# Peptides against a protein of PDB entry 5VVV, part 171

Target 1, 276 residues: chain A of PDB entry 5VVV
Amino acid sequence: FLCGVVEGFYGRPWVMEQRKELFRRLQKWELNTYLYAPKDDYKHRMFWREMYSVEEAEQLMTLISAAREYEIEFIYAISPGLDITFSNPKEVSTLKRKLDQVSQFGCRSFALLFDDIDHNMCAADKEVFSSFAHAQVSITNEIYQYLGEPETFLFCPTEYCGTFCYPNVSQSPYLRTVGEKLLPGIEVLWTGPKVVSKEIPVESIEEVSKIIKRAPVIWDNIHANDYDQKRLFLGPYKGRSTELIPRLKGVLTNPNCEFEANYVAIHTLATWYKSN
Target 2, 276 residues: chain A of PDB entry 5VVV as posed
Amino acid sequence: FLCGVVEGFYGRPWVMEQRKELFRRLQKWELNTYLYAPKDDYKHRMFWREMYSVEEAEQLMTLISAAREYEIEFIYAISPGLDITFSNPKEVSTLKRKLDQVSQFGCRSFALLFDNIDHNMCAADKEVFSSFAHAQVSITNEIYQYLGEPETFLFCPTEYCGTFCYPNVSQSPYLRTVGEKLLPGIEVLWTGPKVVSKEIPVESIEEVSKIIKRAPVIWDNIHANDYDQKRLFLGPYKGRSTELIPRLKGVLTNPNCEFEANYVAIHTLATWYKSN

## One batch from the design tools (peptide; made by RFdiffusion4, then SolubleMPNN)

Design b2_p24_3_s1 (from b2_p24_3, 13 letters changed)
Fold by OpenDDE base, seed 3:
Structure b2_p24_3_s1 (fold): chain B 276 residues (1-276), chain A 24 residues (1-24)
Amino acid sequence: as target 1 above (276 residues)
Amino acid sequence: SKELEELKKKYEESKEKYFKAALE
């Protein structure tokens, strides 16, 4: 069970010292996972093709080493979906090279994210793939296999919540393709019925699990505040029955952008997790 | 460059899509 934090918000990423402090807190609270997915890391999303500099490499190596010291699984995410051509072998090789670099930093867990992108494939991809889901699954499976089938590999679908599913969760051709074609060792991220789910009913998890043919990992935006700078979530982790735990592969909270505001968010997640 | 401006536009549109949906 993956339980911890995803740094997955829009806005100023946390500094390395904050991330190290996070790992210490995660260990103390018996949580086990950190997903590196800051939207404003240029080399994560907008410039995903760009290799890390020597200085950036040193920072990431140090960060990954710190995660290991605190027995926290460091998952490196990349979001190529803004402008990748899935059918282009050069794009695939570029993605492989980028993940090879991160692997050299000591990273062993990875994620491919296709959140918040347009469903429209380019002309070249339309000639090769039957759908956007087929394109995403193809590259994800290839990368997963190329990396030697890591113990932890995550996929974030474009339809990552109930409100993004067409026509709905249970009948989504996109999610059906993901469920049928995504290799079984790859985990699927999900935010619940909404992007920010006030509640995640058990029935909603059963519904999505059926179509994706696996228990999801919750990317939980309950404490996210990047979408409203006037908002700060200081309340407890709530609206999630502990009956979800046996039906999930994990829960990763995407909390407030302000690192210092997340004590209650993360601590109450830990309490929730340990209550099962 | 024109390409960079198009990429920035895609990023902002992506962000706005999320922000709108997060408020629903």
Scores: peptide ipSAE 0.682, ipTM 0.959, DockQ to the pose 0.918
Fold by OpenDDE base, seed 4:
Structure b2_p24_3_s1 (fold): chain B 276 residues (1-276), chain A 24 residues (1-24)
Amino acid sequence: as target 1 above (276 residues)
Amino acid sequence: SKELEELKKKYEESKEKYFKAALE
């Protein structure tokens, strides 16, 4: 069971010292996972093709080493979906090289994220893939296999919540393709019925699990405030029955952008997790 | 460059898509 934090918000990423402090807290609270997915890391999303500089590499190596020190699984995410051409072998090779670099930093767990992108393929991809889901699954499977089938590999679907599913969760051709064709060792991220789910009913998890043919990892935006930085979400982790725990592969909270605001959010997630 | 501006636009549109949906 993956339980911890995803740094997955839009806005100024946490500094390395904050991330190290996070790892210390995660260990102390018996959480086990950190997903590196800051939207404003340019080399994570906007410039996903660009290799890390020497200085950036040193920072990431240090960060990954710190995660290991605290026995936190460091998952490196990349979001190539803004402009990748899935059918282009050069794009695939570029993605491979980027993940090779991160592997050299000591990272062993990875995620491919296709969140917040359009369902449209370019003309070249339409000639090769039957659907956007087919394109995403193809590259994800290829990368997963290329990396030697790491123990933890995550996929974030474009339809990552109930409201993004067309026509709905149980009938989504996109999610059906993901479920049927995504290799079983790859985990699927899900935010619940909504992008920010006030509640995640058990039935909603059963529904998505059926179509994706696996228990999801919750990317939980309950405490996310990047969409409204006039607010801080200082309340406890709530609206998730502990009955979800045996039905999930994990829960990663994407909390407030303000690192200092997240004590309650993360601590109460830990309490929730340990209560099962 | 024109390419960079288009990429920035895509990023902002992506962000806005999330922000809008997060408020719903």
Scores: peptide ipSAE 0.693, ipTM 0.961, DockQ to the pose 0.938
Fold by OpenDDE base, seed 2:
Structure b2_p24_3_s1 (fold): chain B 276 residues (1-276), chain A 24 residues (1-24)
Amino acid sequence: as target 1 above (276 residues)
Amino acid sequence: SKELEELKKKYEESKEKYFKAALE
């Protein structure tokens, strides 16, 4: 069971010292996972093709080593979906080289994210793939296999919550393709009924699990405030029955942008997790 | 470059899509 934090918000990423402090807190609270997915880290999303510099490499190696010291699984995410051409072997090769570099930093867990992108494929991709889901699954499977089928590999679908599913969760052709064709060792991220889900009912998890053919990892935006930085979400982790725990592969909270505001959010997630 | 401006536009549209949906 993956339980911890995803740094997955828009806005200023946390600094290395904040991330190290996070790992210490996660260990203290008996949580086990950190997903690196800061939207405004240029080499994660906008410039995903760009290799890390010598200085950036040193920082990431130090960060990954710190995660290991605190027994936190460091998952490196990349979001190539803004402008990748899935059918172009050079693009696939570029993605492989980027993840090879991160592997050299000591990273062993990875994620491919296709959140918040357009569903329209370019002309070249339409000639090769039957749908957008087929394109995403193809590259995800290839990368997963190329990396030697790591123990932890995550996929974030474009339809990552109920309101993004067309026509709905149980009848989505996109999610059906993901469920049928994504390799079984790859975990699927899910956010619940909405982008910000006040409640995540057990029935909603059973519904999505059926179509994706596996228990999801929750990317939980309950404490996310990147969409409204005039507000801090200081309340407890709530609206998730502990009956969800045996039906999930994990829960990763995407909390407030302000690192110092997240004590209650993360601590109460830990209490929730340990209550099972 | 034109390509850079188009990429920046896609990023901002992506962010706005999320922000709008987060408020629903």
Scores: peptide ipSAE 0.696, ipTM 0.962, DockQ to the pose 0.930
Fold by OpenDDE base, seed 5:
Structure b2_p24_3_s1 (fold): chain B 276 residues (1-276), chain A 24 residues (1-24)
Amino acid sequence: as target 1 above (276 residues)
Amino acid sequence: SKELEELKKKYEESKEKYFKAALE
């Protein structure tokens, strides 16, 4: 069971010292996972093709080593979906070289994210793939196998919540393709019925699990505030029955942008997790 | 470049799509 934090918000990323402090807190609270997915890391999303500089490499190696020191699984995410051409073998090779670099930093767990992008393929991809889901699954499977089938590999679908599913969760052709064709060792991220789910009913998890043919990992935006910087979410982790725990592969909270505001959010997630 | 400005625009549009959906 993956339980911890995803740094997955829009806005100024946390500094290295904050991330190290996070790892210490995660260990203390018996949580086990950190997903590196800051939207404003340009080499994560906007400039996903660009290799890390020597200086950036040193910082990431130090961060990954710190995660290992605190027995936190460090998952590196990349979001190529803004402008990748899935059918272009040069794009696939570029993605492989980027993940090779991160592997050299000591990273062993990875994620491919296709969140917050259009469902449209370019003309070249339409000639090769039957759908956008087929294109995403193809590259994800290829990368997963290229990396030697790492123990932890995550996929974030474009339809990552109930409200993004067309026509709905149980009838989505996109999620059906993901369920049928994504290799079984790859985990699927999900935010619940909504992008920010006040409640995640057990029945909603059973519904999505059926179509994706696996238990999801919750990317939980309950405490996310990047969409409204006038607000801080200081309340407890709630609206999730503990009956979800045996039906999930994990829960990763995407909390407030303000690192110092997240004590209650993360601590109460840990209490929830231990209550099963 | 034109390509860079188009990429920046696409990034901002994706962010706004998320922000709108997060408020619903």
Scores: peptide ipSAE 0.692, ipTM 0.961, DockQ to the pose 0.915

Design b2_p24_3_s2 (from b2_p24_3, 15 letters changed)
Fold by OpenDDE base, seed 1:
Structure b2_p24_3_s2 (fold): chain B 276 residues (1-276), chain A 24 residues (1-24)
Amino acid sequence: as target 1 above (276 residues)
Amino acid sequence: SKKLEELLKKYKESKERYFKAALE
């Protein structure tokens, strides 16, 4: 069971010292996972093709080593979906080289994210793939196999919540393709019925699990404030029955942008997890 | 460059799509 934090917000990423402090807190609270997915890291999303500099490489190696020291699984995410051409083998090779660099930093767990992108494929991809889901699954499976089938590999679908599913969760052709064609060792991220789900009913998890043919990992936006930074979410982790735990592969909370505001959010997630 | 401007536009549209949906 993956339980911890995803740094997955829009806005200023946390600094390396904040991330190291997070690992110490996660260990202390008996949590086990950190997902690196800061949307405003240029080399994560907008400029995903660019290799890390020598200085950035040293920082990431140090960060990954710190995660290992605190027994936290470090998952590196990349979001190529803004402008990747899925049918172009040079783009696939570029993605492979980027993940090879991160593997050299000591990273062993990875994620491919296709959140918040347009559903329309370019003309070249339409000639090769039957749908956007087929294109995403193809590259994800290829990367997963290329990396030697890592123990932890995550996929974030474009339809990552109930309200994004067309026509709905149980009938989505996109999610059906993901469920049928995504390799079984790849985990699927999900935010619940909404992008920010006040509640995640057990029945809603059973519904999505059926179509994707696996238990999801919750990317939980309950404490996310990037969409309205004049608000701080300081309340406890709630609206999730502990009956969800045996029906999930994990829960990763995407909390407030302000690192210092997240004590209650993360601590109460830990209490919830340990109550099962 | 025109290519960079298009990428910046896609990034903004991506962020706006999320922000709108996060408030629903």
Scores: peptide ipSAE 0.700, ipTM 0.962, DockQ to the pose 0.867
Fold by OpenDDE base, seed 5:
Structure b2_p24_3_s2 (fold): chain B 276 residues (1-276), chain A 24 residues (1-24)
Amino acid sequence: as target 1 above (276 residues)
Amino acid sequence: SKKLEELLKKYKESKERYFKAALE
């Protein structure tokens, strides 16, 4: 069971010292996972093709080493979906080389994210792939296999919540393709019925699990505040029955942008997880 | 460059799509 934090918000990423402090807290609270997915890391999303500099490499190596020291699984995410051409072998090779670099930093767990992108494929991709889901699954499977089938590999679908599913969760052709064609060793991220789910009913997890043919990992936006700069979410982790735990592969909270605001959010997630 | 402008536009539209949906 993956339990911890995803740094997955829009806005200024946390600094390296904050991330190291996070690892100390995660270990103390018996949580086990950190997903590196800061949307405003230019080399994660907008400029995903760009290799890390020597200085950036040293920082990431130090961060990954710190995660290992505190027995936290460090998952490196990349979000190529803004401008990747899935059918172009040069794009696939560029993605491989980028993840090779991160593997050299000592990273062993990875994620491919296709959140918050346009669902329309370019003309070149339409000639090769029958749907957007087919294109995403193809590259994800290829990368997963290229990396030697790492123990932890995550996929974030474009339809990552109930409200993004067309026509709905149980009948989504996109999620059906993901369920049928995504390799079984790849985990699927999900945010619940909504992008920010006040509640995640057990029945809603059973519904999505059926179509994706696996238990999801919750990317939990309950404490996310990047969408409203006037709010801080200081309340406890709630609206999730402990009956979800045996039906999930994990829960990763995407909390407030302000690192100092997240004590209650993360601590109460840990209490929830251990109450099972 | 035109390519950079298009990328910045896509990033902005992506962020706005999320922000709108997060408020629902």
Scores: peptide ipSAE 0.696, ipTM 0.961, DockQ to the pose 0.914
Fold by OpenDDE base, seed 4:
Structure b2_p24_3_s2 (fold): chain B 276 residues (1-276), chain A 24 residues (1-24)
Amino acid sequence: as target 1 above (276 residues)
Amino acid sequence: SKKLEELLKKYKESKERYFKAALE
């Protein structure tokens, strides 16, 4: 069971010292996972093709080493979906090289994120893939296999919540393709019925699990405030029955952008997790 | 460059899509 934090917000990423402090807190609270997915890390999303500089590499190596020190699984995410051409072998090779670099930093767990992108494929991809889901699954499976089938590999679908599913969760051709074609060792991220789910009913998890043919990892935006930085979500982790725990592969909270605001959010997630 | 402008546009649209949906 993956339980911890995803740094997955838009806005200024946390600094390395904050991330190290996070790892210390995660260990103390018996959480086990950090997903590196800051939207405004330029080399994570906008410039995903660009290799890390020597200085950036040193920082990431240090960060990954710190995660290991605190027995936190460091998952490196990349979001190539803004402008990748899935059918282009050079793009696939570029993605492989980027993940090879991160592997050299000591990272062993990875995520491919296709969140917040348009469903439309370019003309070249339409000639090769029957759907956007097929394109995403193809590259994800290839990368997963290329990396030697790491123990933890996450996929974030474009339809990552109930409201993004067309026509709905249980009938989504996109999620059906993901469920059927995504290799079984790859985990699927899900935010619940909504992008920001006030509640995640058990039935909603059963529904999505059926179509994706696996228990999801919750990317939980309950405490996310990047969409409205005038608000801080200081309340407890709530609206999730502990009955979800045996039905999930994990929960990663994507909390407030302000690192200092997240004590209650993360601590109460830990309490929730340990209550099962 | 035009390519950079297009990328920035896509990024902005991506962010706006999320922000809109997060408020619903």
Scores: peptide ipSAE 0.695, ipTM 0.961, DockQ to the pose 0.905
Fold by OpenDDE base, seed 3:
Structure b2_p24_3_s2 (fold): chain B 276 residues (1-276), chain A 24 residues (1-24)
Amino acid sequence: as target 1 above (276 residues)
Amino acid sequence: SKKLEELLKKYKESKERYFKAALE
């Protein structure tokens, strides 16, 4: 069971010292996972093709080493979906090379994220793939296999919540393709019925699990505040029954952008997790 | 560059899509 934090917000990424402090807190609270997915890290999303500099490499190596020291699984995410051409072998090779670099930093767990992108494929991809889901699954499976089928590999679908599913969760052709074609060792990220789910009913998890043919990992935006700068979420982790735990592969909270504001968010997640 | 402008536009549109949906 993956339980911890995803740094997955829009806005100023946390600094390395904050991330190290996070790992210490995660260990103390018996959580086990950190997903590196800051939207405004240039080499994560907008410039995903760009290799890390020597200085950036040193920072990431140090960060990954710190995660290991605190027995926290460091998952490196990349979000190529803004401008990748899935059918272009050069794009695939570029993605492989980027993840090879991160592997050299000591990273062993990875994620491919296709959140918050346009559903329209380019003309070249339409000639090769039957759908956007087929394109995403193809590259994800290829990368997963290329990396030697790491123990932890995550996929974030474009339809990552109930409100993004067409026509709905259980009948989504996109999610059906993901469920049927995504290799079984790859985990699927999900935010619940909404992007920010006030509640995640058990029935909603059963519904999505059926179509994706696996238990999801919750990317939980309950404490996210990047969408409203006037908002600070200091309340407890709530609206998630502990009955979800046996029905999930994990829960990763995407908390407030302000690192210092997340004590309650992370601590109450830990309490929730240990209460099962 | 035109390519960078297009990328920035896609980024902005993606962020706005998320922000709108997060408020629902």
Scores: peptide ipSAE 0.691, ipTM 0.960, DockQ to the pose 0.915

Design b2_p24_3_s3 (from b2_p24_3, 14 letters changed)
Fold by OpenDDE base, seed 2:
Structure b2_p24_3_s3 (fold): chain B 276 residues (1-276), chain A 24 residues (1-24)
Amino acid sequence: as target 1 above (276 residues)
Amino acid sequence: DEELKRLLEKYEKSREREREAALE
């Protein structure tokens, strides 16, 4: 069971010292996972093709080593979906080289994220793939296999919550394609009924699990505040029955941008997790 | 919360539009 934090917000990413402090807190609270997915880290998303510099490499190596020291699984995410051409072998090769570099930093767990992107394929991709889901699954499977089928590999769908599913969760052709064609060893991220879900009912998890043919990992935006910097979410992790735990592969909270605001959010997630 | 969802969706879509405009 993956339980911890996803740094998945828009805005200023956490600094390395904050991330190291996070790992210490996660270990102390018996959480086990950090997903590196900061939207405004340039080489994660906007400039995903760019290799890390020597200096950036040293920082990431140090960070990954720190995660290991605290027994936290470091999952490196990349979000190539803004401008990748799925059918272009050069793009696939570029993605492979980027993940190879991160593998050299000691990273063993990875994620491909296709959240918050346009659902239209370019003309070249339309000639090769039957749908956007087929394109995403193809590259995800290829990368997963290329990396030697790592123990932890995550996929974030474009339809990552109930309100983004067309026509709905149970009838989504996109999610059906993901469920049927995504390799079974790849985990699927899910946010719940909404982008910000006040509650995640058990029935909603059963519904999505059926179509994706696996138990999801929750990307939980309950404490996310990147959309409104004037608001802090300081309340406890709530609206999730502990009955969800046996029906999930994990829960990763995407919390407030302000690092120090997240004590209650993360601590109460830990309490929730240990209560089952 | 529907309001929070709408705010987040608006923000995300705004950022994507900015990205697209920067690439053109």
Scores: peptide ipSAE 0.046, ipTM 0.680, DockQ to the pose 0.050; fails the geometry check
Fold by OpenDDE base, seed 1:
Structure b2_p24_3_s3 (fold): chain B 276 residues (1-276), chain A 24 residues (1-24)
Amino acid sequence: as target 1 above (276 residues)
Amino acid sequence: DEELKRLLEKYEKSREREREAALE
């Protein structure tokens, strides 16, 4: 069971010292996972093709080493979906080289994210793939196999919540393709019925699990505030029954952008997790 | 909840457009 934090918000990323402090807190609270997915990190999303500089490499190596020191699984995410051509072998090779570099930093767990992108393929991809889901699954499976089938590999679908599913969760051709064709060792991220789900009913998890043919990992935006910088979400982790725990592969909270605002959010997630 | 969804959708779309413009 993956339980911890995803740094998945828009806005100023956390500094390396904040991330190291997070690992200390996660270990103290008996949480086990950090997902690196800062939307405004240029080499994570907008410039995903660019290799890390020597200086950036040293920082990431130090960060990954710190996660290991605190027994926190470091998952590196990349979001190539803004401008990748899935059918172009050069694009696939570029993605492989980028993940090879991160593997050299000591990273062993990875994620491919296709959230917050247009649900359209370019002309070249339409000639090769039957749908956007087929294109995404194809590259995800290829990368997963290329990396030697790492123990933890995550996929974030473009339809990552109930309200983004067309026509709905149970009838989504996109999610059906993901469920049928995504390799079984790849985990699927999900935010619940909404992007920010006030509640995540057990029945909603059973519904999505059926179509994706696996238990999801919750990307939980309950404490996310990147959509409204005037608000801080300081309340406890709530609206999730403990009956969800045996029906999930994990829960990763995407909390407030302000690092110091997240004590209650993360601590109460830990209490919730340990209550089962 | 619906208002928060709309705000998020607007924010996501706004950020996506900013990113597309930065890549052009």
Scores: peptide ipSAE 0.041, ipTM 0.684, DockQ to the pose 0.051; fails the geometry check
Fold by OpenDDE base, seed 4:
Structure b2_p24_3_s3 (fold): chain B 276 residues (1-276), chain A 24 residues (1-24)
Amino acid sequence: as target 1 above (276 residues)
Amino acid sequence: DEELKRLLEKYEKSREREREAALE
């Protein structure tokens, strides 16, 4: 069971010292996972093709080493979906090289994120892939296999919540393709019925699990505030029955952008997780 | 990047609308 934090917000990323402090807190609270997915990391999303500089590499190596020190699984995410041509072997090779670089930093867990992108494929991809889901699954499977089938590999679908599913969760051709074609060793991220789910009912998890043919990892935006910089979500982790725990592969909270605002959010997640 | 800005705006508006709807 993956339980911890995803740094998955838009806005100023946490500094390395904050991330190290996070790892210390996660360990103390018996959480086990950190997903590195800061949207404003240019080399994570906008410039996903660009290799890390020597200085950036040193920082990431240090960060990954710190995660290991605190027995936190460091999952490196990349979001190539803004402008990747899935059918282009050079693009696939570029993605492989980027993940190879991160592997050299000591990272062993990875995520491919296709959240917050348009569903439209370019003309070249339309000639090769039957759908956007097929394109995403193809590259994800290839990368997963290329990396030697790491123990933890996550996929974030473009339809990552109920409200984004067309026509709905159970009938989504996109999610059906993901469920059927995504290799079983790859985990699927899900935010619940909504992007920001006030509640995540058990039945909603059963529904999505059926179509994706696996228990999801919850990317939980309950405390996310990147959409409203004037708001801080300081309340406890709530609206999630502990009955979800046996039905999930994990829960990663995507909390407030303000690092210090997240004590209650993360601590109460830990309490929730231990109450199962 | 104008496209990124558009996506961000769409995302932010979507999250905010969902949050507001959850408060109603």
Scores: peptide ipSAE 0.055, ipTM 0.733, DockQ to the pose 0.172; fails the geometry check
Fold by OpenDDE base, seed 5:
Structure b2_p24_3_s3 (fold): chain B 276 residues (1-276), chain A 24 residues (1-24)
Amino acid sequence: as target 1 above (276 residues)
Amino acid sequence: DEELKRLLEKYEKSREREREAALE
């Protein structure tokens, strides 16, 4: 069971010292996972093709080493979906080279994110793939196999919540393709019925699990505030029955952008997780 | 949720504009 934090918000990323402090807190609270997915890290999303500089490499190596010291699984995410051509072998090779570099930093767990992108394929991809889901699954499977089938590999679908599914969760052709064609060792991220789910009913998890043919990992935006900088979500982790735990592969909270505001959010997640 | 989607779309468009401006 993956339980911890995803740094997945828009806005200023946390500094390395904040991330190290996070790992210490996660260990103290018996949480086990950190997903590196800061949307405003240029080389994570906007410039995903660019290799890390020597200085950036040293920072990431130090961060990954710190995660290991605190027994936190460090998952490196990349979001190539803004401008990748899935059918272009050069693009696939570029993605492989980027993940090879991160592997050299000591990273062993990875994620491919296709959240917050247009559903339209370019003309070249339309000639090769029957749908956007087929294109995403193809590259994800190839990368997963290329990396030697890591123990932890995550996929974030473009339809990552109930409200983004067309026509709905149970009948989504996109999620059906993901469920049928994504290799079984790859985990699927999900935010619940909504992007920010006030509640995640058990029935909603059973519904999505059926179509994706696996238990999801919750990317939980309950405490996310990147969409409203005037709000701080300081309340407890709530609206999630403990009956979800046996039906999930994990829960990763995407909390407030303000690092110091997240004590209650993360602590109450830990209490929830231990109550099972 | 629609408001958040619109905001995310706005953020994406804003970032796309920033990228275009940085490449020009």
Scores: peptide ipSAE 0.035, ipTM 0.653, DockQ to the pose 0.052; fails the geometry check

